# Ledger of designs, part 171: peptides against a protein of PDB entry 4Z63

Target 1, 334 residues: chain A of PDB entry 4Z63
Amino acid sequence: LCLGMNDLTGNIPEDLFHLKRLNLLGIQENRLSGSLSREIRNLSSLVRLDVSWNLFSGEIPDVFDELPQLKFFLGQTNGFIGGIPKSLANSPSLNLLNLRNNSLSGRLMLNCTAMIALNSLDLGTNRFNGRLPENLPDCKRLKNVNLARNTFHGQVPESFKNFESLSYFSLSNSSLANISSALGILQHCKNLTTLVLTLNFHGEALPDDSSLHFEKLKVLVVANCRLTGSMPRWLSSSNELQLLDLSWNRLTGAIPSWIGDFKALFYLDLSNNSFTGEIPKSLTKLESLTSRNISVNEPSPDFPFFMKRNESARALQYNQIFGFPPTIELGHNN

## One batch from the design tools (peptide; made by RFdiffusion4, then SolubleMPNN)

Design b2_p20_1_s3 (from b2_p20_1, 8 letters changed)
Fold by OpenDDE base, seed 1:
Structure b2_p20_1_s3 (fold): chain B 334 residues (1-334), chain A 20 residues (1-20)
Amino acid sequence: as target 1 above (334 residues)
Amino acid sequence: MKPVGVSSFSELPLGTRVFP
């Protein structure tokens, strides 16, 4: 049953939850309000539940133990409060959980040993607090993780050295500390292609440790951290780099010539730093900027990126990295 | 408010991949 993208209002009729053979319920992008009924438990054949982009409120009902076939739960952009229900945090069937842009709170706790099928987790823009869950690497299939815009404190857990499944990771604006430790840990994530750490590590030094290596890194975004230091030499070994944003930091020194050696680099933002010297001539040789046919057939993260057109504009959502225009931003350097 | 660069990825993912 797909009723998405309408102007439906009020509550979901209770009789809808008597559809025991229903595999897909999509009621997204409406004006549905009230609590999500516990009677969703009656939808025992449910594989996909999409209630996203509504006006739902209250706690998410703890009935997911009665939904043994549920693979996709989409609840982003609602008013949900409380925590992740225990039954949801223990779901062995769940492949994708998206609860971004809600009011969920408390400590984030997932039973990763039970969540054997979890591939994508989007909990961005919530009110989770405490430390990052140390057991996230136990979610052995978890590739996409967005935990941005929460109130996590402290450092990236040491256990994340073992996060082999991690491919796309966002922790933007989550009050993280110790960038040196974070990078030192995350370099061990062999499948990590996208790393977004914007609005963390306030005033720290960007490490220039030659021992750091991110072999498969395609997207690095560490903007607006007031980071000190220079362009990190270790980044030059990330030969697959496509997107680099280090804007709005306090980085100094010259922009190194190796920045133009990235064959796939199509988006570079080093604006609002304190870089000096000449613009490297190697930037004019970036193949990605000269070739009109960048077939970026590369897997995009399951999470969109946001870019503002200007400081006053609303951030534009880009669902895929290739949606970004080829860009070199070097403005506002002294 | 910390100045956010125009191109800064300040907000990550709104979208889940809709697998057909």
Scores: peptide ipSAE 0.030, ipTM 0.696, DockQ to the pose 0.180; fails the geometry check
Fold by OpenDDE base, seed 5:
Structure b2_p20_1_s3 (fold): chain B 334 residues (1-334), chain A 20 residues (1-20)
Amino acid sequence: as target 1 above (334 residues)
Amino acid sequence: MKPVGVSSFSELPLGTRVFP
C-alpha cells in the first residue's frame, strides 16, 4: 500500500493495521500527525515501512520484535522523540534504518551483534548525546553510516579500526575531537570511499603524516573546522579521489602540484583558507574537467549531499555525488 | 558556518527539524 506524496492529515486508521499480509506500507510525504500506533505490530508480513516526511511525534513504538520480515524502516523528517526502541535496536531482519531529522535523544545504543542484516544507518540531525557507539563495527554488513549533527563528544572509537564493512561515513557537526586519532583509526577501514567530517576538530592541526593511507577514498569533506597545517601529503596516495572539500579552514602553504594527478577529481573546494603561491598548472590537466565522457564510478551514500553556491542561495540537494557540477573553488585565500 | 561548499543534509542548519 503506497499513499505517499499526498496531503493526508490526522492519524493512520486503526483498521489499516488489520492487513496482516501487507508487505509494504508507504505513507511518506504527507501531513500525518500524532504518535505512530503500536498496532503496527499487527502487520506481521511487513517488509518495508516508510513514514518519512510527516508530522509524527512521540516515541517510536517498541513493537519491532513482532515484525520479523521488516527490512526497511524509513522515518526521516518527523518529530519522533526518545531513543531507538529496544526491539528495533535488536532487529535481525532490518537492512536499512533511516531516522534522520527527528528529535531522538539519549545515548545511541544498537545491538550490532543482533543486527546481522543492517547495511545502512541514517541517524543524522537528531539529539543523540554521549559517545559514538564503540560496537558499530559489530554490525558486520553496515556500509552506510550517517551520524552527522548529533552531540557525540570525544574521539572516534579505536574499535572502528575493525569497521571493514564501512564505505560511506558522515560524522559532520558532531562535536568530535582529535582529527589525528580519527584519521589514524579510519585509515584501517579498507572499504571506506566517502568520509565527511565537516564542523568538527575545531582549531586542530590537519596531520601531514606520511604513514596515513586511504586507498579507496573517493570523497573527502573536512570543511569548516578551522584546521591549521598544509595540504596533507598522505592524500596524494588516494588515487581514486573524486571530491575534495577542505574549505573554510586555516590551511597554509602552497597548493601542491600532485592535486592535478587525480584522474577522477571533478570537485575541488579549497576556498576560504590561507593558501599562498601559484595555482598549479596540473589542475588544468584534470581529465575529469577536460573530458565529458569520464564514467566516474561514484560512491552512492544513502544520505543526501547539499551544495550552496553562495551564502544567500538555497542549498541544492544531490542524491549522488556525480550530480555536482565539475568545480574548482579556490576563492578567498590569502 | 560554512555558507558555500559540500555538505550532507544533516550538516546544514536548514536540515534541522524540517517538517513538510
Scores: peptide ipSAE 0.025, ipTM 0.695, DockQ to the pose 0.461
Fold by OpenDDE base, seed 4:
Structure b2_p20_1_s3 (fold): chain B 334 residues (1-334), chain A 20 residues (1-20)
Amino acid sequence: as target 1 above (334 residues)
Amino acid sequence: MKPVGVSSFSELPLGTRVFP
């Protein structure tokens, strides 16, 4: 049953929960309000539940143990409060959980040893606090993780060295500290292609440790951290780099010539730093910017990216990195 | 706060919808 993208109001009719054979319930992008009914438990055949972009409130009901076929739960952009229900945090069937942009709070706890099928987790823009869950690497299929805009004080857990499944990771604006430790840990994530760490590590030094290596890194965003230092030499070995944003830091020195050696780099933002010297001539030879007809089909993170063109503009949402226009931004430097 | 550039988090209030 798909009723998305309407102006439906009120709550879900109770009679809907008599549909025992229902595999898909999509009621997203409406104005449905109130609590999400516990009677969802009656939808025992449910594979996909999409209640996103509504006005639901209250706690998410703890009934997911009665939904053994549930693979997809989308509840982003609601008013849900409380934590992740225990039955949801222990779901062995769940592949994707999206609860971005809610009011969920408390310590984030997932039983990753039970969540054997979880491959995508979006809990961005909530009110989770405490430390990052150390056991996230135990979610052995977890590839896509957005935990941005929560209050995860402290450092990236040491256990994340073992996060082999991790490919797309955003921790933007989560009160994280110690960028050197974070990068030192995350470099061990051999499948990591997208790393977003914007609005953390305030005033720290960007490490220039030549031992750091991100082999498969395609997207690096570490903007607005007031980071000191220079362009990190270790980044030059990330030959697959497509998008680099180090804007709004306090980086100094020259922009190195190796920045033009990236064959796939199509988006570069180094603006609002303290870089000096000349613009490397190698930037004019970036193949991705000169070749018009290269279609690259590659996986993107499930979490959205946002771009503002100027201070007064509305943020634009992009579901894929290739949605960004080819860009070189070097403004507001010395 | 960075007014221009790339971000992976929503800068919008709860319930606000944006499209590309």
Scores: peptide ipSAE 0.023, ipTM 0.677, DockQ to the pose 0.494
Fold by OpenDDE base, seed 2:
Structure b2_p20_1_s3 (fold): chain B 334 residues (1-334), chain A 20 residues (1-20)
Amino acid sequence: as target 1 above (334 residues)
Amino acid sequence: MKPVGVSSFSELPLGTRVFP
């Protein structure tokens, strides 16, 4: 049943929950309000539930133990409060959970040992607090993780050294500290291609430890952290780099010539730093900017990127990194 | 301080696509 993208108001009709053979319920992009009914438990054949972009409120009902086939739960952009229900946090069938842009709160807790099928988790823009859950690496299929715009004080857990499934990770604006520890841990994530750490580590030094290595890193975004230091030498070994944003920091020194050696680098933002010296001539030879025939194998995270060029500009949404115009931003270096 | 630069905002591929 697909009733999305209408102007439906009120509650879900009770009779809808009598549809025991229903595999897909899509009621997204409406004006449905009130609590999400516990009677959703009656939809025992449900594989996909999309209630996103509504006016739902209250706690998410703890009925997911009665939904053994549920693979996709989309509840983004509602007014849900409380925590993740225990039955949802223990769901063995769930592949994708999107609860972005709600008012969920408390400590984030997932039983990753039980959540054997979870591959995508979006809990961005909520009110979760405390520390990052140390057991996230136990979600052995978890590839895509957005925890941005929560309040996860402290450091990246040491256990994340074992987060082998992790490919796309966003922790932007989450009050993280100790960038040296974070990078030292996350370098062990062998499948990590996309790392977004914007608006963390305020005023720290960007480490220049040559022992750091991110083999598969394609996207690195560490903007607006007030980071000190220089362009890190360890980054030169990330040969697959496609997008680098270190804008709005306090980085100094010269832009190194090796920045032009990245064959796939099509987006570079080093603006609003304190870089000095000459622009490397190697930047004029970037194949991605000069050749129309370069097929860039773009990482496809389950979350879009937003670019805001200046403080007054509206953020532009890009569902694909390739949607970013080829860009070199070196402005506002003094 | 307003976020400037690239940020992540998750939509996930299977769901409502509202482009701000």
Scores: peptide ipSAE 0.027, ipTM 0.700, DockQ to the pose 0.342

Design b2_p20_1_s4 (from b2_p20_1, 8 letters changed)
Fold by OpenDDE base, seed 1:
Structure b2_p20_1_s4 (fold): chain B 334 residues (1-334), chain A 20 residues (1-20)
Amino acid sequence: as target 1 above (334 residues)
Amino acid sequence: MKPVGVFSFSELPLGTRIFP
């Protein structure tokens, strides 16, 4: 049953939950309100539940132990409060959990040893507090993780050295500290292609440790951290780099010539720093800027990126990084 | 705050309208 993208209001009729053979319920992008009924437990054949972009409130019902076939739960952009229900946090069938942009709170706790099928987790823009869950690497299939804009404290856990499945990771605006430790840990994530750390590490020094290496890094966004230091030499070894945003920091020194050696780099934002010297001539030779045909059919993260072209309240959604226009932003430097 | 450029959802200012 797909009723998404309408102007439906009120509560879900309780009779809808008598559809025991229902595999897909999509009621996203409506104006549905009230609590999400516990009677969803009656949908024992449910594989996909999409209630996203509504006005639901209250706690998410703890009935997911009665949904043994549920693979996809999309509840982003609602007013859900409380924590992740225990049955949801222990779901062995769940592949994707998206609860971004809610009012969920408390400590984030997932039983990763039970969540054997979880491959995508989006809990960005919530009110989770405490430390990052140390056991996330125990989710052996977890590739996409967005925990941005929560009130996490402290550092990236040491256990994340073992996060082999991690490919896309966003921790932006989560009050994280110690960028040196974070990068030192995350470099061990051998499948990491996308790393977003914007609005963390306020005023820290960007490490220039030549021992750091991100082999498969394609997207690095560490903007608006007031980071000090220079363009990090370790980044030059990330040969697959496609998007680099280090804007709105306090980085100094010259833009190094090796920045133009990235064959796949098509988006570079170093704006609003304190870089000095000349623009490297090598930037004019970036193949990605001249050849539009890099059909990088690379898997995109399950969480989209957005581009703001101006200071308006408008953002364009990009489901694929390749959708970004080739860009070099070097404005507002010395 | 970064007014323009690339953002994750969680980095967007509150009230930002999203277009495909």
Scores: peptide ipSAE 0.359, ipTM 0.902, DockQ to the pose 0.338
Fold by OpenDDE base, seed 3:
Parts: C-alpha cells; structure tokens; sequence
Structure b2_p20_1_s4 (fold): chain B 334 residues (1-334), chain A 20 residues (1-20)
C-alpha cells in the first residue's frame, strides 16, 4: 500500500493494521500525526515500512520482534522521541534503518551481533548522547553510517579499526575531539570511500602524518572545523579522490601541486582558509575537468548531500556525488 | 558557519528549504 506524497492528515486507520499479507506500507510525505501504533505488529509480512516526512510523535513501538521480514524502516523527519526499541536494535532482518531528523535521545545501543543484515544506518540529526557505540564494527554488513548532528562527545572508538564493512561515514557536527586519533583509527577501514567530519575538532591541527593512508577514499569533507596546519601530505596517496572540502578552516601554507594529480577530482573547496602562494598550475590539468565523457558509476552513500549556491535558505539535494558540478573554490584565502 | 557549498542534511541551517 503506497499512499505517500499526499496531504493525508490524522491517524492511520486501525483497520489498516489488519492487513496480514501487506509487504509494503508507504505513507511518507503526508501530515499524519499522533503515535505510531503498536498495531504495526499485526503486519507480520511487512518488508518495507515508510512513515517518513510526517508529524508522528511519541516513542517508536517495541514490536519489531513480530516483524520477522522487515528489511526497510524509514521514519526520517518525524517527531519520534525516546530510544531505539529493543526489538528494533536486535532485528536480524533489518537491512536499512533511517530515523534521521527526529528527537530520539539517550545512549545509542544496537545489538550488532544480532543485526546481521544491517547495511545502512541513518540516525543523523537526533538527540543521542554519550559516546559512539563501540560495537558498531560487529555489524558485519554495515556499510552506510550517518550519525551526524548528535551529541556524541569524545573520540572515535578504537574498535572502529575493525570496521571492515564501513564505506560511507558521516559524523558531522557531533562534538568529536581528537582528529589525529580519528584519522589514525579510520584509516584501517579499508573500504572507506566517503568520510564527512564537518563541524568537529574545533581548532585542532589537521595531522600531516605521512603514515596515514586512505586507499579508497573518494570523498573527504572536513569543513568548518577551524583546523590549523597545512594540506596533509598523506592525502596525496588517495588516488581515487573525487571530492575534497576543507573549507572554512584555518589551514595555511601553499596548495601543493599534487592536488592536480587526482585523476577523478572534480570538486575542490578550499575556500575560507589562510592558504598562501600561487594556485598550482596542475589544477588546470585535472582530467575530470577537461574530459566531458566521464561516466562514473560509483557507489554513493545512502545519505544525500546538499549544495547551497548562495546564502539563501535554499539547498539542492544530490543523491549522487557525481551530480555535483565540477567546481574549484579557492575564495577567501590570503 | 559555512554559508555556501556542500552540506550533509545535519549541517544545513535550520529552516533550509530542500529542492530536488
């Protein structure tokens, strides 16, 4: 049943929860309100539940042990409060959990040993507090993780050295500290292609440790951290780099010539720093900017990126990084 | 704060209107 993208109001009719054979319930992008009914437990054949972009409130019901086939739960952009229900945190069938932009709170706890199918987790823009869950690497299929804009104070857990499945990771605006430790740990994530750490590590030094290596890194966004230091030499070994945003920091020194050696780099934002010297001539030789026929079928994170072209309240959504226009932004430097 | 450029959802200022 798909009723998304309407102007439906009120509560879900109770009779809807009698549909025992229902595989898909999509009621997203409406004005449905109230609590999400516990009677969802009656939808025992449910594979996909999308209640996103509504006005739901209250706690998410702890009924997911009665939904053995549930693979997709999308509840982003609601008013849910409380924590992740125990049955949801132990779901062996769940592939994707998206509860971004809610009011969920407390310590984030997932039973990763039980959540054997979880591959995408979006809990960005909530009120989770405490530390990052150390056992996330035990989710052996977890590829996409967005935990941005939560109150996760402290450092990236050492256990994340073993996060082999991690490919797309966003921790923007989560009060993280110790960028040196974070990068030192995350470099061990051999499948990491996208790393977003914006609005963390305020005033710290960007490490220039030549021993750091991110082999498969395609997207690095570490903007608005007031980071000091220079362009890190270790980044030059990330030959697959496509997007680099280090804007709105306090980085100094020259923009190195190796920045133009990235064959796939099509978006570069180093604006609002303290870089000096000349613009490297090698930037004019970037293959991605000169070749019109680059079809890049590359995996994108499940969490979208947005571009603001001006200071207006408008942002364009991009589901694929490749959708960004080729850009070199070096403005507002010394 | 960064007024323009690339953002994740969580980095967008409150009240930002999203267009596809």
Amino acid sequence: as target 1 above (334 residues)
Amino acid sequence: MKPVGVFSFSELPLGTRIFP
Scores: peptide ipSAE 0.306, ipTM 0.891, DockQ to the pose 0.335
Fold by OpenDDE base, seed 4:
Structure b2_p20_1_s4 (fold): chain B 334 residues (1-334), chain A 20 residues (1-20)
Amino acid sequence: as target 1 above (334 residues)
Amino acid sequence: MKPVGVFSFSELPLGTRIFP
């Protein structure tokens, strides 16, 4: 049953929960309000539940132990409060959980040893506090993780050295500290292709340790951190780099010539730093800027990126990074 | 704060309107 993209108001009729053979319930992008009924427990055949972009409030009902086939739960952009219910945090069937842009709070706790099928987690823009859960690497299939814009004070857990499944990771704007430790840990994530750390590590030095290595890194966004230092030499070994944003920092020195050696780099933003010297001639040799043949080798992350072309209140959503126009931004440097 | 460029959802300024 798909009723998305309407102007439906009120709550879900109780009779809807009598549909025991229902595999998919999509009621997203409406104005449904009130609490999400616990009677969703009656939808025992449910595989996909999409209640996103509504006005739901209250706590998410703790009934997911009665939904043994649930693979997809999308509840982003609601007013949910409380924590992740225990049954949801222990769901062995769940592949994707998206609860971005809610008012969920407390400590983030997931039973990763139970969540054996979880491959995508989006809890960005909530009110979770405390520390990043150290046991996330125990979610052995967890590939896509967005925890941005929560209050996860402290450092990236040491346990994330073992986060082998991690491919897409966003921790932007989460009050994180110690970028050196974070990068030192995350370099061990062999499958890491997308790393977003914007609005953290305020005023720290971007490490230039040549021992750092991100083999599969395609997207690195570390903007708006007021980071000091220079263009990090270790980044030159990330031969698959496609998008680099280090804008709005306090980086100094020259833009190195190796920045033009990236065969796949099509988006570069180094704006609003303190870089000096000449623009490397090698930037004119970037193949991705001259060739439209973009090889899509991996799926895009489940969390979209957005582009603002001006200072307006408008942003364009891009479900795929390859949708970005080829860009070099070097403005507002010395 | 970065007014233009690439953002994740959580990095967008409050009140930003999203277009596909």
Scores: peptide ipSAE 0.360, ipTM 0.901, DockQ to the pose 0.330
Fold by OpenDDE base, seed 5:
Structure b2_p20_1_s4 (fold): chain B 334 residues (1-334), chain A 20 residues (1-20)
Amino acid sequence: as target 1 above (334 residues)
Amino acid sequence: MKPVGVFSFSELPLGTRIFP
C-alpha cells in the first residue's frame, strides 16, 4: 500500500493494521500526526515501512520483534522522541534504518551482534548524547552511517579500526575532538570512500603525517573546523579522490601542485582559508574538469548531499555526487 | 557557518528548503 506524497492528515486508520499480508506500507510525505500505533505489530509480513516526512510524535513503539521480515524502516523528518526501541535495536532482519531529523535522545545503543543484516544507518539530526557507540563495528554489514548533528562528545572509538564494512561515514557537527586520532583510526577502514567531518575538532591542527593513508577515499569533507596547518601530504596518495572540501578553516601555506594529479577530482573547495602563493597550473589540467564523460557509476550513499549555490534558504538535493557541477572554489584566501 | 557549497542534511541551516 503506497499512499505517499499526499496531504493526508490525522492518524492511520485502525483497519489498516488488519492487513496481515501487507509487505509494503508507504505513507511518507503527508501530514499524519499523533503516535505511531503499536498495532503495526499486526503487519507480520511487512518488509518495508515508510512513515517519513510526517508529523508523528511520541516514542517509536517497541513492536519490531513481531515484524520478522522488516528490512526497511524509514521514519526521517518526524517528531519522534525517546530512544531506539529495544526490539528495533535487536532486529536481525533490518537492512536500513533511517530516523534522521527527529527528537530522539539519550545514549545511542544498538545490539550490533543481533543486527546482522544492517547495512545503512541514518540517525543524523537528533538529540543523542554521550559517546559514539564502540560496538558499531560489530554490525558486520554496516556500510552507510550518518550520525551527524548529535552531541557525541569525545573521540572516535579505537574499535573503529575494525570497521571494515564502513564505506560512507558522516559525523558532521557532533562535538568531536582529536582529529589526529580520528584520522589515525579511520585510515584502517579499508572500504571507506566517503568521510564527512565538518563542524568538529574546533581549532585543532590538521595532521600532516605521511604515514596516514586512505586508499579508497573519494569524498573528504572537513569544512568549518577552524583547522590549522597546511594541505596534508598524506592526501596525495588518495588517487581516487573526487570531492575535497576543506573550506572555512585556517589552513596556511601553498596549494601543492599534486592537487592537479587527481584524475577524478571534479569538486574542490579550499575557500575561506589562509592559503598563499600561486594557483597551481596543474589545476587547469584536471581531466574531470575538461572531459564531461567520466561516468563513474558508483553507488551513492543512502544519505544525499545538498548544494547551496547562494546564501538563500534553498538547497538542491543530489542523490549522486557526480551530479555536482565541476567546481573549483579558492575564494577568500589571503 | 559555511553559507554555500556542499552539505549533508544535518549540516544545512535550519529552515533550508530542499529541492530535488
Scores: peptide ipSAE 0.359, ipTM 0.904, DockQ to the pose 0.345

